# Peptides against a protein of PDB entry 8BZL: the designs that were tried, part 7

Target 1, 228 residues: chain A of PDB entry 8BZL
Amino acid sequence: SYDRAITVFSPDGHLFQVEYAQEAVKKGSTAVGVRGRDIVVLGVEKKSVAKLQDERTVRKICALDDNVCMAFAGLTADARIVINRARVECQSHRLTVEDPVTVEYITRYIASLKQRYTQSNGRRPFGISALIVGFDFDGTPRLYQTDPSGTYHAWKANAIGRGAKSVREFLEKNYTDEAIETDDLTIKLVIKALLEVVQSGGKNIELAVMRRDQSLKILNPEEIEKYV
Target 2, 242 residues: chain B of PDB entry 8BZL
Amino acid sequence: SRRYDSRTTIFSPEGRLYQVEYAMEAIGHAGTCLGILANDGVLLAAERRNIHKLLDEVFFSEKIYKLNEDMACSVAGITSDANVLTNELRLIAQRYLLQYQEPIPCEQLVTALCDIKQAYTQFGGKRPFGVSLLYIGWDKHYGFQLYQSDPSGNYGGWKATCIGNNSAAAVSMLKQDYKEGEMTLKSALALAIKVLNKTMDVSKLSAEKVEIATLTRENGKTVIRVLKQKEVEQLIKKHEEE

## One batch from the design tools (peptide; aimed at target 1 K60, target 2 R16 N154)

Design b1_p9_1_s4 (made by RFdiffusion4, then SolubleMPNN; from b1_p9_1, 3 letters changed)
Fold by OpenDDE base, seed 4:
Structure b1_p9_1_s4 (fold): chain B 228 residues (1-228), chain C 242 residues (1-242), chain A 9 residues (1-9)
Amino acid sequence: as target 1 above (228 residues)
Amino acid sequence: as target 2 above (242 residues)
Amino acid sequence: SANAEALYA
C-alpha cells in the first residue's frame, strides 16, 4: 500500500509517510513563535510535568546556539536527534566560518536533514515540526518553521502542535504593528495566543525570550504571571 | 535490502508509531521495577519472577545490572533486548572513560542509549527494543540521579518512578508517599517495600521475589550494593509490623 | 493511550 511505503508517491502525488508525520506533530503540545521588532518570543504549552519528574529533563524549548533557539512539537526522541545535529552544526559553523549561523542557515540545515529522511527507503520521516527563532549577526530578528517534509518558511508569527490552528487564527487577527510595538506587548501577544488552547493560564506556559544582543531568557512562572 | 526497508517502523495515518506503542505495551507485562531517589542515595527495587529451583543462587541480580562504578540500571521487557542494551551501556561508558579519563555523566550515558533506541524506531530493518530501563547513578554534576527510558528513545529524570507490571498504580502510590527533600535512603527502602507489596501480583511479598540495589557515596566513592536476602527480609518484616 | 501520549511533546 502507498500509505506504508516510506518513499513512494501515491497516484495523486502524495507522500503519505510525510503527511502522517505531520499528524504526529499534531499530537504534540502547542508551541508558538512571534517575531517582534527587537525581540523573538517562543511560548509552549507545558505538558503537565508529572509529580516526581525532574523538570530539567522536560524541555520543549532548546537553545541551538547563543543566537538561536528552537521549540518543537511531535516525537520527543526525534526532536532530540534534530536538536543535537543542529547544535553540532552551529558549533561547526563557528569553527569553520568564524561567525555564528544565521537563523535561516540553521533552519535550512534542519530542513535538509528532514528532507533526506523523507527520501531514504531505510528511514521514516521525523515526526516533528520546529519553530526556530533568533537573531542574525546584523541584529535582525527571525522566525522560521520547519515541518516533517523538510519545507521551511519565514514567519512573523506561527504555531505548531495540537492547538496550532486555533493559535494561528488568533495570531492572524491580532498580529499588528501595534501588538508588537514593545517587547512587553510582544510577550503578551504570545501569552494571549497560548491562552486560546491552554486552560490553566500562566502555570502551564513556558516562555523563552530572546532580545537583540541578549541571551535566551526562560521566564519563570512569576514573570509570566505579570503578563497575564 | 528492500525487504528490511519495508519493516521500518512507520507512521500510521493518525501519526502513531504503533510498533513503539506495542513495545511499550509488552513492557507492561514484565516484572515491576521501581526507582527512588533519596538525599543520601538512590535505589532500584525489582520483582524477581524467575525463581527456578535449579538456578544456581549465585547472587546475580536478574534485573539489576551494574553499568560502571557510578551507575546501575534495572530493566523491564524482553530479556535478550535488555542484554544487548546493557552491554551497549557498558561499552559507551568504557569508551567515554577511555577517551576523557573520567566517568561518563549519568545523563550522557542515558542519552547515548536513547539515541540508539530512537534509531531503532526510525531506521529500516530494525524494530523497537522491547525494553524500558531505570537508571541510578551519581556524578559530580548532579549528584544522585534516577532516570527512566522507554522504547521510543524518550527519557526523563525522576525522584521516584516505576516500570513494568502495575507501574501506573506504583507511580500513584509513590506520588502519595514520596516526601520531597525529606527522603532518606532508609525511608526510600521502606517506601519501595510498601509499593512492591501492593503492586506485585503476589499474595505475600517475600525476599526471594525482590531484588534491591542501593547506590550511595562513601569516602568520596560510589558504592553499589545489592541487598542480601536477610536485609530484604528485615525490610519486609518491618513493613508488616507497621 | 498513556503510551501514545508519552511519545509526544
Scores: peptide ipSAE 0.358, ipTM 0.795, DockQ to the pose 0.743
OpenDDE base, seeds 1, 2, 3, 5: peptide ipSAE 0.334, 0.236, 0.350, 0.333; ipTM 0.782, 0.693, 0.792, 0.778

Design b1_p9_2 (made by RFdiffusion4)
Pose (drawn by RFdiffusion4):
Structure b1_p9_2 (pose): chain A 225 residues (1-47, 50-199, 201-228), chain B 238 residues (1-200, 205-242), chain P 9 residues (1-9); non-standard residues A62 YCM
Amino acid sequence: SYDRAITVFSPDGHLFQVEYAQEAVKKGSTAVGVRGRDIVVLGVEKKAKLQDERTVRKICALDDNVCMAFAGLTADARIVINRARVECQSHRLTVEDPVTVEYITRYIASLKQRYTQSNGRRPFGISALIVGFDFDGTPRLYQTDPSGTYHAWKANAIGRGAKSVREFLEKNYTDEAIETDDLTIKLVIKALLEVVQGGKNIELAVMRRDQSLKILNPEEIEKYV
Amino acid sequence: SRRYDSRTTIFSPEGRLYQVEYAMEAIGHAGTCLGILANDGVLLAAERRNIHKLLDEVFFSEKIYKLNEDMACSVAGITSDANVLTNELRLIAQRYLLQYQEPIPCEQLVTALCDIKQAYTQFGGKRPFGVSLLYIGWDKHYGFQLYQSDPSGNYGGWKATCIGNNSAAAVSMLKQDYKEGEMTLKSALALAIKVLNKTMLSAEKVEIATLTRENGKTVIRVLKQKEVEQLIKKHEEE
Amino acid sequence: SAYTEALFA
């Protein structure tokens, strides 16, 4: 089979294929995640008439207690999502517990890292925001990128214009903003309205303590706008 | 040998996949192919690129392929690649029926093939398939459905879409004329002739298939030349 | 280009 080293070091210690994978992420639609007190919220920018909205969603459930949003190559994202879904079931089988948000994040990150050091393969061209709750009810938000690095965040953004949205969230992520569920959802819509020039072209989802993923209707989003 | 390897599965500096983009260029030079969803069925309209006089026409269709009892598809791009992919679609549909003893839902069949196409862009060092497909079908979950896939493995559901030559012009006509939720098969047939009239008119130059439900069973039929010639006459009056 | 955009759609 094909064994060409695709990801290699360059002078100065750069891994060019990874950096190029990060450029693919910037070409993706904006995704925003905010961790609240008892709620986590994901929002995504949408690119159209005659298209079925159900089929092209950027927010997916990995397990009953874990879901994710992504930016970048949508085909690469389907592969990573299905790999994570299979791992969530393998964990329930072996440990008899649902996966922690950290566990599945570590798994997705290590899968991405393997694709930066394996022969015959290019890196995944996606970043992911991963949200959910732990056994003790603690809300979580993690980010993964193509290098395999992962971190936890109070709030974050990925994809086109992520730097501007991040700077908005830095100034606006306060206790007042995450005091209630309505204000937590509102902060995500405001963060997206910063780069979407829009309001009717946004998808949003909410996850509450042990209550599973709820995707908001367009009519419910129009009320906030 | 590293010298002769064209490296078909790498990123460009901008995060682009050049072989995928070049494959989409090949599809844009293929015969026009469009699909329209309506309340009582789904149809595929295709430009025949085999319009030579000395051709025999031995099959019931040239560009429209039955995948299983409830599904059909049409293709744009490299014909040989389309043969490989359509044979694989039939195999996936049969593997699902064997396992679950029920027909494969339409989206599950599209996802399965797209995973194969996505793998060719990430590993193996091979050129990708130069094919875009339109899928039409019916399942107990979502009823009548229309899907499109492209060489990278991306797919989406559509009420109407077009692939191949002059598809941008065709999508424009569809946005103007398609009445969302009010389309019947007869009106969708009229719109298809109207669209092919601008982007390409003779019955020998077009191929139309319809998918409907009759007595709890799916019917996939290629329209005879007589029915197509009558549809072309009905439009010229407009 | 439209083909580039299709990768991220």

Design b1_p9_2_s1 (made by RFdiffusion4, then SolubleMPNN; from b1_p9_2, 5 letters changed)
Fold by OpenDDE base, seed 1:
Structure b1_p9_2_s1 (fold): chain B 228 residues (1-228), chain C 242 residues (1-242), chain A 9 residues (1-9)
Amino acid sequence: as target 1 above (228 residues)
Amino acid sequence: as target 2 above (242 residues)
Amino acid sequence: SSYAESLYS
């Protein structure tokens, strides 16, 4: 029955549809985000692409604006909706405020969108978590995470998706000031973190790097292998 | 499609709004928040449950939000709902300031949000907010004030109150120890630590698990201050020595 | 349990 599509409180105070949406996130490929001193890095586990599938069509990392990018885990179709809405907001902000969005601003926008889908009848929660990274206009690197509930926080490092628990445990042990002292060390940290859950080494990892005053760069497999 | 919109805000045969009650149950699982009114100020004290090592150091309290120059609030319940409501409070306060060129009176801000909460319990197609709030503030009409609101849209003024986990026990303790007319901010802080120590399910209270904000008046201006960890540690230590 | 905790403030 469509009655299950309604996000309501259980007698014990749980929002089951939100919790189930979180389970959907866990089915997604692992994504990792790390904030360095002057760099933000996103890493994602590449899903096995079907032999005839165009690799260009399956990106887990996308740009929201020139200064902000996002990785997600969960339902791909849901992610598309969120990404599109976020991109529109980024452009709208540029027109209205005459400055790019801060990473916090766009995160809060996405979080609010997600929250609304948990409260409106006839809508289900988004089945996605997102890592949002970028630089504020003052040059400060930022990392945020959002969940299906609309909750968001700022992080030094975090992970989402299937292997998130293991990756987070690794990051909790290995994230130090020394480990992120340089851009290269920061990238290495992300790769090492992903290798905790990715079996086939660097070939199954996608990495995106954003440095201060630079555009998003997706590393090619050869560049990734240099850090392995 | 319209038939399903009506189910979230319907009275039971007994006249109960179960979704509101369930929202309140959810709040009961949230961290404890205390509010205490003193003669020379008001305070909020909140339990910090989730300490993540990888969290970015944010200068702001996780559970205590500044609303404007004269008001702050603490939240118990669903974090995402709380974020929406605190943002709305800030917007309401700002709109009032722009319109009237003076700060919104404390009770008016509380009432405005409560009307929104109430609407989410009455109009079909939406669920209640799973959030209770404590409000502290100062205005020229009533001076220092403490309010509590719940998912139903009900609110009340308080001398001292508690929301979240073990709130009933906390309120009982506050009733026993609160001395009307004699409460200083210093005494209120001590009382807050005392109550949190008893209501939090921890073996030992630590400064890492407690957030405290005070609202005072200095030279005719409202000052909202979040206590530093060292200050909270000192309060805890003092309590342990008594 | 970790997710449930993240839902609530």
Scores: peptide ipSAE 0.090, ipTM 0.734, DockQ to the pose 0.046
OpenDDE base, seeds 2, 3, 4, 5: peptide ipSAE 0.046, 0.313, 0.341, 0.121; ipTM 0.532, 0.763, 0.799, 0.555; seeds 3, 4, 5 fail the geometry check

Design b1_p9_2_s2 (made by RFdiffusion4, then SolubleMPNN; from b1_p9_2, 4 letters changed)
Fold by OpenDDE base, seed 4:
Structure b1_p9_2_s2 (fold): chain B 228 residues (1-228), chain C 242 residues (1-242), chain A 9 residues (1-9)
Amino acid sequence: as target 1 above (228 residues)
Amino acid sequence: as target 2 above (242 residues)
Amino acid sequence: SANAERLFE
């Protein structure tokens, strides 16, 4: 059965385990990324934090370096492995090249890691997609997306996870130069996009903002409500 | 559907890892372990199932393991897997101490083990560990802490949680009775007994069937103490009198 | 299943 072999092509040329890993991503909560003029914004759907769970341990948005952060959808444990490896690479790059990674560089690293896990019979694919945002050292804002196959592309805006289709449709209609003219408008765009799939408004949204030459800022619920 | 159940490290067509889910299901049949975070301490309470009268060595702690001076854990699931993981936790903690000359932060120890668990879900020729763990600890970064990890390598911090048999019911009770900000270790102990009394499939809760450990701070040092049977008996008695 | 949902974020 070709469905059972991790690295075997089907007769019709499909890598089923990669496709099934993509289905795993769809089970994750929605994440959205938008590149503005001088800002990058990540938004994620907060799963209802179980009563008595510590919210600090539920992180869907994380920093990879001072100039790069990512959101993910899919298997949480898989994401942690990817994040840790990416962080190590960011530090290694700073040490060896004496400059921070470009967003493209670290995206390519993550993508290559994922791809390798699709070719080894001893490994299953990572069950995660990621939105990677940040600033290059020249101050250019960047947004990239990776999937379980190891494919990556640059985006102006994108979404991953269970509500990604609806969010993408919204972004395709509403992402204009006017809509990202200011930082505030860019943030509003992300919130509006997430509200297409998130129930009960701003309380179930987490937003992270990175501006040029600034560190990642996670907005508190009160700050988010100002935009809703 | 059934064809994917036999291989440990493959996704189903729906993107599920059934072997991990089945490992989690198996843990649901293990003895109950409960953790409660208080303002002045943290505790673990675990069900003792194998009271074999013929076991000469009263293993004081069948399910609760001291990891280092600042952390302990409780396990639910396959005993052999639990032994391997608890030993690994101790080794990780000691290596960190040796390298950095300070105790490992609680979350870092949890994460290190969770990375191992995750690896056993991704690499071929390995099966998931059939074990969930509760971790209690103290560090200078976050103070008293309670964590839960499962076979997937996922973990989370908790104010109170339960793993093993009837864990869902126990968690529901904890959600109802846990008072945020007002939880003392004394009240946490009482709550633990209350929940265990309702969730254990035993006609009468006895001290022989319950292990309790507390983690506190005294004079700037962490103290991990397993309660004596007499102390547990007193807690049970107090509960029965209310 | 409740277990399946816990694996994904």
Scores: peptide ipSAE 0.355, ipTM 0.806, DockQ to the pose 0.799
OpenDDE base, seeds 1, 2, 3, 5: peptide ipSAE 0.329, 0.347, 0.345, 0.321; ipTM 0.779, 0.800, 0.793, 0.768

Design b1_p9_2_s3 (made by RFdiffusion4, then SolubleMPNN; from b1_p9_2, 4 letters changed)
Fold by OpenDDE base, seed 3:
Structure b1_p9_2_s3 (fold): chain B 228 residues (1-228), chain C 242 residues (1-242), chain A 9 residues (1-9)
Amino acid sequence: as target 1 above (228 residues)
Amino acid sequence: as target 2 above (242 residues)
Amino acid sequence: SANAEALYE
């Protein structure tokens, strides 16, 4: 029951508010992440931007730093809070440690933040999962996922949101070393994965690509169509 | 007491925040507010529901608030909540000005308030604000801007939008009539009157029931002006003649 | 509800 205290374990050891937050994530549009050899790719189901809405303000993929980007599924307002905190931490780390964060570091930071919001009676969990991708300073591509509980893991490929199950099933079958042998093939894999759940083809997909020592690039629809 | 506090910021089994949704529903019963972005300015138009002859005329606008020299907002929802949020906006803008010696960018002001709104959906002992806002502004980064925010702390930029009563119908009309790239402030004003005339639950639109503010740039300065009743009457008359 | 859908992305 949602009427239970936020931080109370059920008799069977469940944190209901965390589980319910995971249900909130499933209401979000699908996001997929794939780690290639020298590339990381995020793909998202493009929510239909209302006519007259400024597309600039609708972002499901965001940069956390020059070397890290994130896609999320779930409560948009919650995501903004997490993103802002993560960005501050990335900058703080650069100032204090004089190096950019590793993808694992910033993921762990986000995960810790989320976990703290599961343990206070005065706070509800964040209703978001995130795919965090980027490059470590040594040039290693990384993909992490975090959920409302504060758990995080490294992945080769993963998906979150409404169509995540179908996308994951596709990735489990199709993610091979051959499928990610080139940057283009990796991008194509992400598109194919999203097409399992996205209606109306490539027009409803947003893709972000980060290559080694390069900034985040959001592909335009024309560029996406070249892969479809 | 404690049980009530916990209920305001909890997920349902389906992952829903009912109190936020209910706050949004409450806004649907508030007076209509429109925002329209033009090439040469931006405007807010709001329904005046409380025309009490005994209201002291001291308040220039019931629903449109000047935030700083470069921004204004209109509010739909609980009046007391609106007052708190508009005061916060002014404080945020002032703090920024003091700290950086320049006006706060429009989107930053919007996001700062949205973060507060979001917090009231996540922290125990608090309820969501029953308020949606339209923001109009100008800054050196993006020029004229129109934003909408809701009780969840979500926001978006718009060319034209509506909040409050009959907002869905208003948005539909705006989608039909808004001409991208060709919208002048004059045409935007006419469009605002057209939409309000159809969406307000009044038999005839009168100048007494409508507040309109425009934000323009003159000689490198932002000018926020609330239209006089006579000006609004002229707009209504013009609409009736078409 | 339309309101519910607006909260999630």
Scores: peptide ipSAE 0.310, ipTM 0.785, DockQ to the pose 0.791
OpenDDE base, seeds 1, 2, 4, 5: peptide ipSAE 0.285, 0.200, 0.273, 0.054; ipTM 0.776, 0.677, 0.800, 0.657; seed 1 fails the geometry check

Design b1_p9_2_s4 (made by RFdiffusion4, then SolubleMPNN; from b1_p9_2, 5 letters changed)
Fold by OpenDDE base, seed 1:
Structure b1_p9_2_s4 (fold): chain B 228 residues (1-228), chain C 242 residues (1-242), chain A 9 residues (1-9)
Amino acid sequence: as target 1 above (228 residues)
Amino acid sequence: as target 2 above (242 residues)
Amino acid sequence: SENAEALYE
């Protein structure tokens, strides 16, 4: 019998391959997302880019569309597949519906894709979680998280990856209306949250900011240092 | 724990894909392949292990493959797997050319193959490819480029990198000696010989055991050239004199 | 361990 990747229920009702995929996510570097009033911010722990590696090809934050971006934790190759599928869907939606996707819509699409890979024989689950942020057409900022199971929820703030627990604990304590009162404060909150788990300060973090009616902006190290 | 080691596309309890890791380990025992990006070109250097006098065909390049007019690759790992993947690369490139009437961008070709590799890690009944590749190319978007891909379907762009036997040591040497922004193809060739001389477990580096290909631009055209044995000998000689 | 780390981001 050919060894097929089968996600099956244990006697206790667990889907072990899904749970193990979640463990794979924990091996990824930390990503954090925060929804502000008129801003969404993604921050990621930069894996030490090898000195001779082209930084352009090492990105943990990517745009899915003009109004949506995503950070992930887990298997890089798996993430690429998900990202590509999501991008195609975003474009398809624009062509067929003549409007950009809502953040919830594209999240649901990704979640459904992941879920199918948990139920289809001969496929293993995706070993990634994602933070999906952006703006709906009405200008509402959104943050969603999805995991290998295909479950997704909307969040004010959340984190994924190896340091996610510590970051979440920090956010639970420090996420207040006052802390996100301004765009700058929101960015600062993300940086502070990441610094709970990231060593060597701003050099090891990547930040992406999306403001209302603006394109995704990736902050350079100098810009990040201004918030530290 | 051992049950997860034998299955090709399942996560371990710790979230690991052991078969992918084992494939990467196997590649570590393969012949060394090196790539270096220069300002005026890009090169591949590969260890040639199979020198059989009884081989009827003088293969000019055992480990370096031309993919199209603008790209070449070198392989480390299982030869049969490499043949399948290099053929697929050629097919992808050709299909793109036919469809769009222009050469496929370098990174797009790399990603297309990487998606295939990834699929073999996710779909049941398949094992990962036991192959890592170095890609060299030129396109109008980014100019000269060097990429590396592994069995997981992960890839990255590099200024210089190495796969196969003693790759870690080679990468360390490259980090020390690679001068960003000042690398000529000539200096890159010298660096390649230097690194291979140290990383190949041979007492003396010989031209028969090294394949080198360069990719340059001449008169608005990409030129992929495999160095002749005499040229490689000269490079080795120059290194020995230093 | 090194190979394992290379798979994850």
Scores: peptide ipSAE 0.296, ipTM 0.777, DockQ to the pose 0.760
OpenDDE base, seeds 2, 3, 4, 5: peptide ipSAE 0.054, 0.295, 0.273, 0.203; ipTM 0.538, 0.767, 0.798, 0.680

Design b1_p9_3 (made by RFdiffusion4; failed a check: a repeat of another design)
Pose (drawn by RFdiffusion4):
Structure b1_p9_3 (pose): chain A 225 residues (1-47, 50-199, 201-228), chain B 238 residues (1-200, 205-242), chain P 9 residues (1-9); non-standard residues A62 YCM
Amino acid sequence: SYDRAITVFSPDGHLFQVEYAQEAVKKGSTAVGVRGRDIVVLGVEKKAKLQDERTVRKICALDDNVCMAFAGLTADARIVINRARVECQSHRLTVEDPVTVEYITRYIASLKQRYTQSNGRRPFGISALIVGFDFDGTPRLYQTDPSGTYHAWKANAIGRGAKSVREFLEKNYTDEAIETDDLTIKLVIKALLEVVQGGKNIELAVMRRDQSLKILNPEEIEKYV
Amino acid sequence: SRRYDSRTTIFSPEGRLYQVEYAMEAIGHAGTCLGILANDGVLLAAERRNIHKLLDEVFFSEKIYKLNEDMACSVAGITSDANVLTNELRLIAQRYLLQYQEPIPCEQLVTALCDIKQAYTQFGGKRPFGVSLLYIGWDKHYGFQLYQSDPSGNYGGWKATCIGNNSAAAVSMLKQDYKEGEMTLKSALALAIKVLNKTMLSAEKVEIATLTRENGKTVIRVLKQKEVEQLIKKHEEE
Amino acid sequence: SANTEALFS
């Protein structure tokens, strides 16, 4: 089979294929995640008439207690999501517990890292925001990128214009903003309205403590706008 | 040998996949192919690129392929690649029926093939398939459906879409004329002739298939030349 | 290009 080293070091210690994978993420639609007190919220920018909205969603459930949003190559994302879904079930089988948000994040990150050091393969061209709750009810938000690095965040953005949205969230992520569920959802819409020039072209989802993923209707989003 | 390896599965500096993009260029030079969803069925309209006089026409169709009892598809791009992929679609549909003893839902069949296409872009060092497909079908979950896939493995559901030559012009005509939720098969047939009229008119130059439900059973039929010649006459009056 | 945009659709 094909064994060509695709990801290699360059002078100065750069891994060019990874950096190029990060460029693919920037070409993706904006995704925003905010961790609230008892709620986590994900929002994504949408690119069209005659298209079925149900089929092209950027927010996916990995397990009953874990879901994710992504930016970058949509085909690479389907592969990573299905790999994570299979791992969530393997964990329930072996440990008899649902996966922690950190566990599945670590798994997705290590999968991505392996694709930066394996022969015959290019890196995954996606970043992911992963949200959910732990056994003790603690809300979580993690980010993964193509290098396999992962971190926890109070709030974050990925994809096109992520730097601007991040700078907005830095100034606006306060206790007042995450005091209630309505204000937590509102902060995500405001963060997206910063780069979407829009309001009717946004998808949004909410996850509450042990209540599973709820995707908001267009009519419910129009009320906030 | 590293010297002769064209490296078909790498990123460009901008995060692009050049072989995928070049494959989409090949599809844009293929015969026009469009699909329209309606309340009582789904249709595929295709430009025949085999319009030579000395051709025999031995099959019931040239560009429209039955995948299983409830599904059909049409292709744009490299014909040989399309043969490999359509054979694989039939195998996936049969593997699902064997396992679950029920027909494969349409989206599950599209996802399964797209995973194969995505793998060719990430590993193996091979050129990708130069094929875009339109899928039409019916399942107990979502009823009548239309899907499109491209060489990278991306797919999406559509009420109407077009692939191949002059597809941008065709998508424009569909946005203007398609009445969302009010389309019948008769009106969708009229719109298909209208669209192919601009982007290309003769019955020998076009191929039309319809998918409908009759007595709880799916019917996939290629329209005879007589029915197509009558549809062309009915438009010229407009 | 449109083909480039399709990768991220």

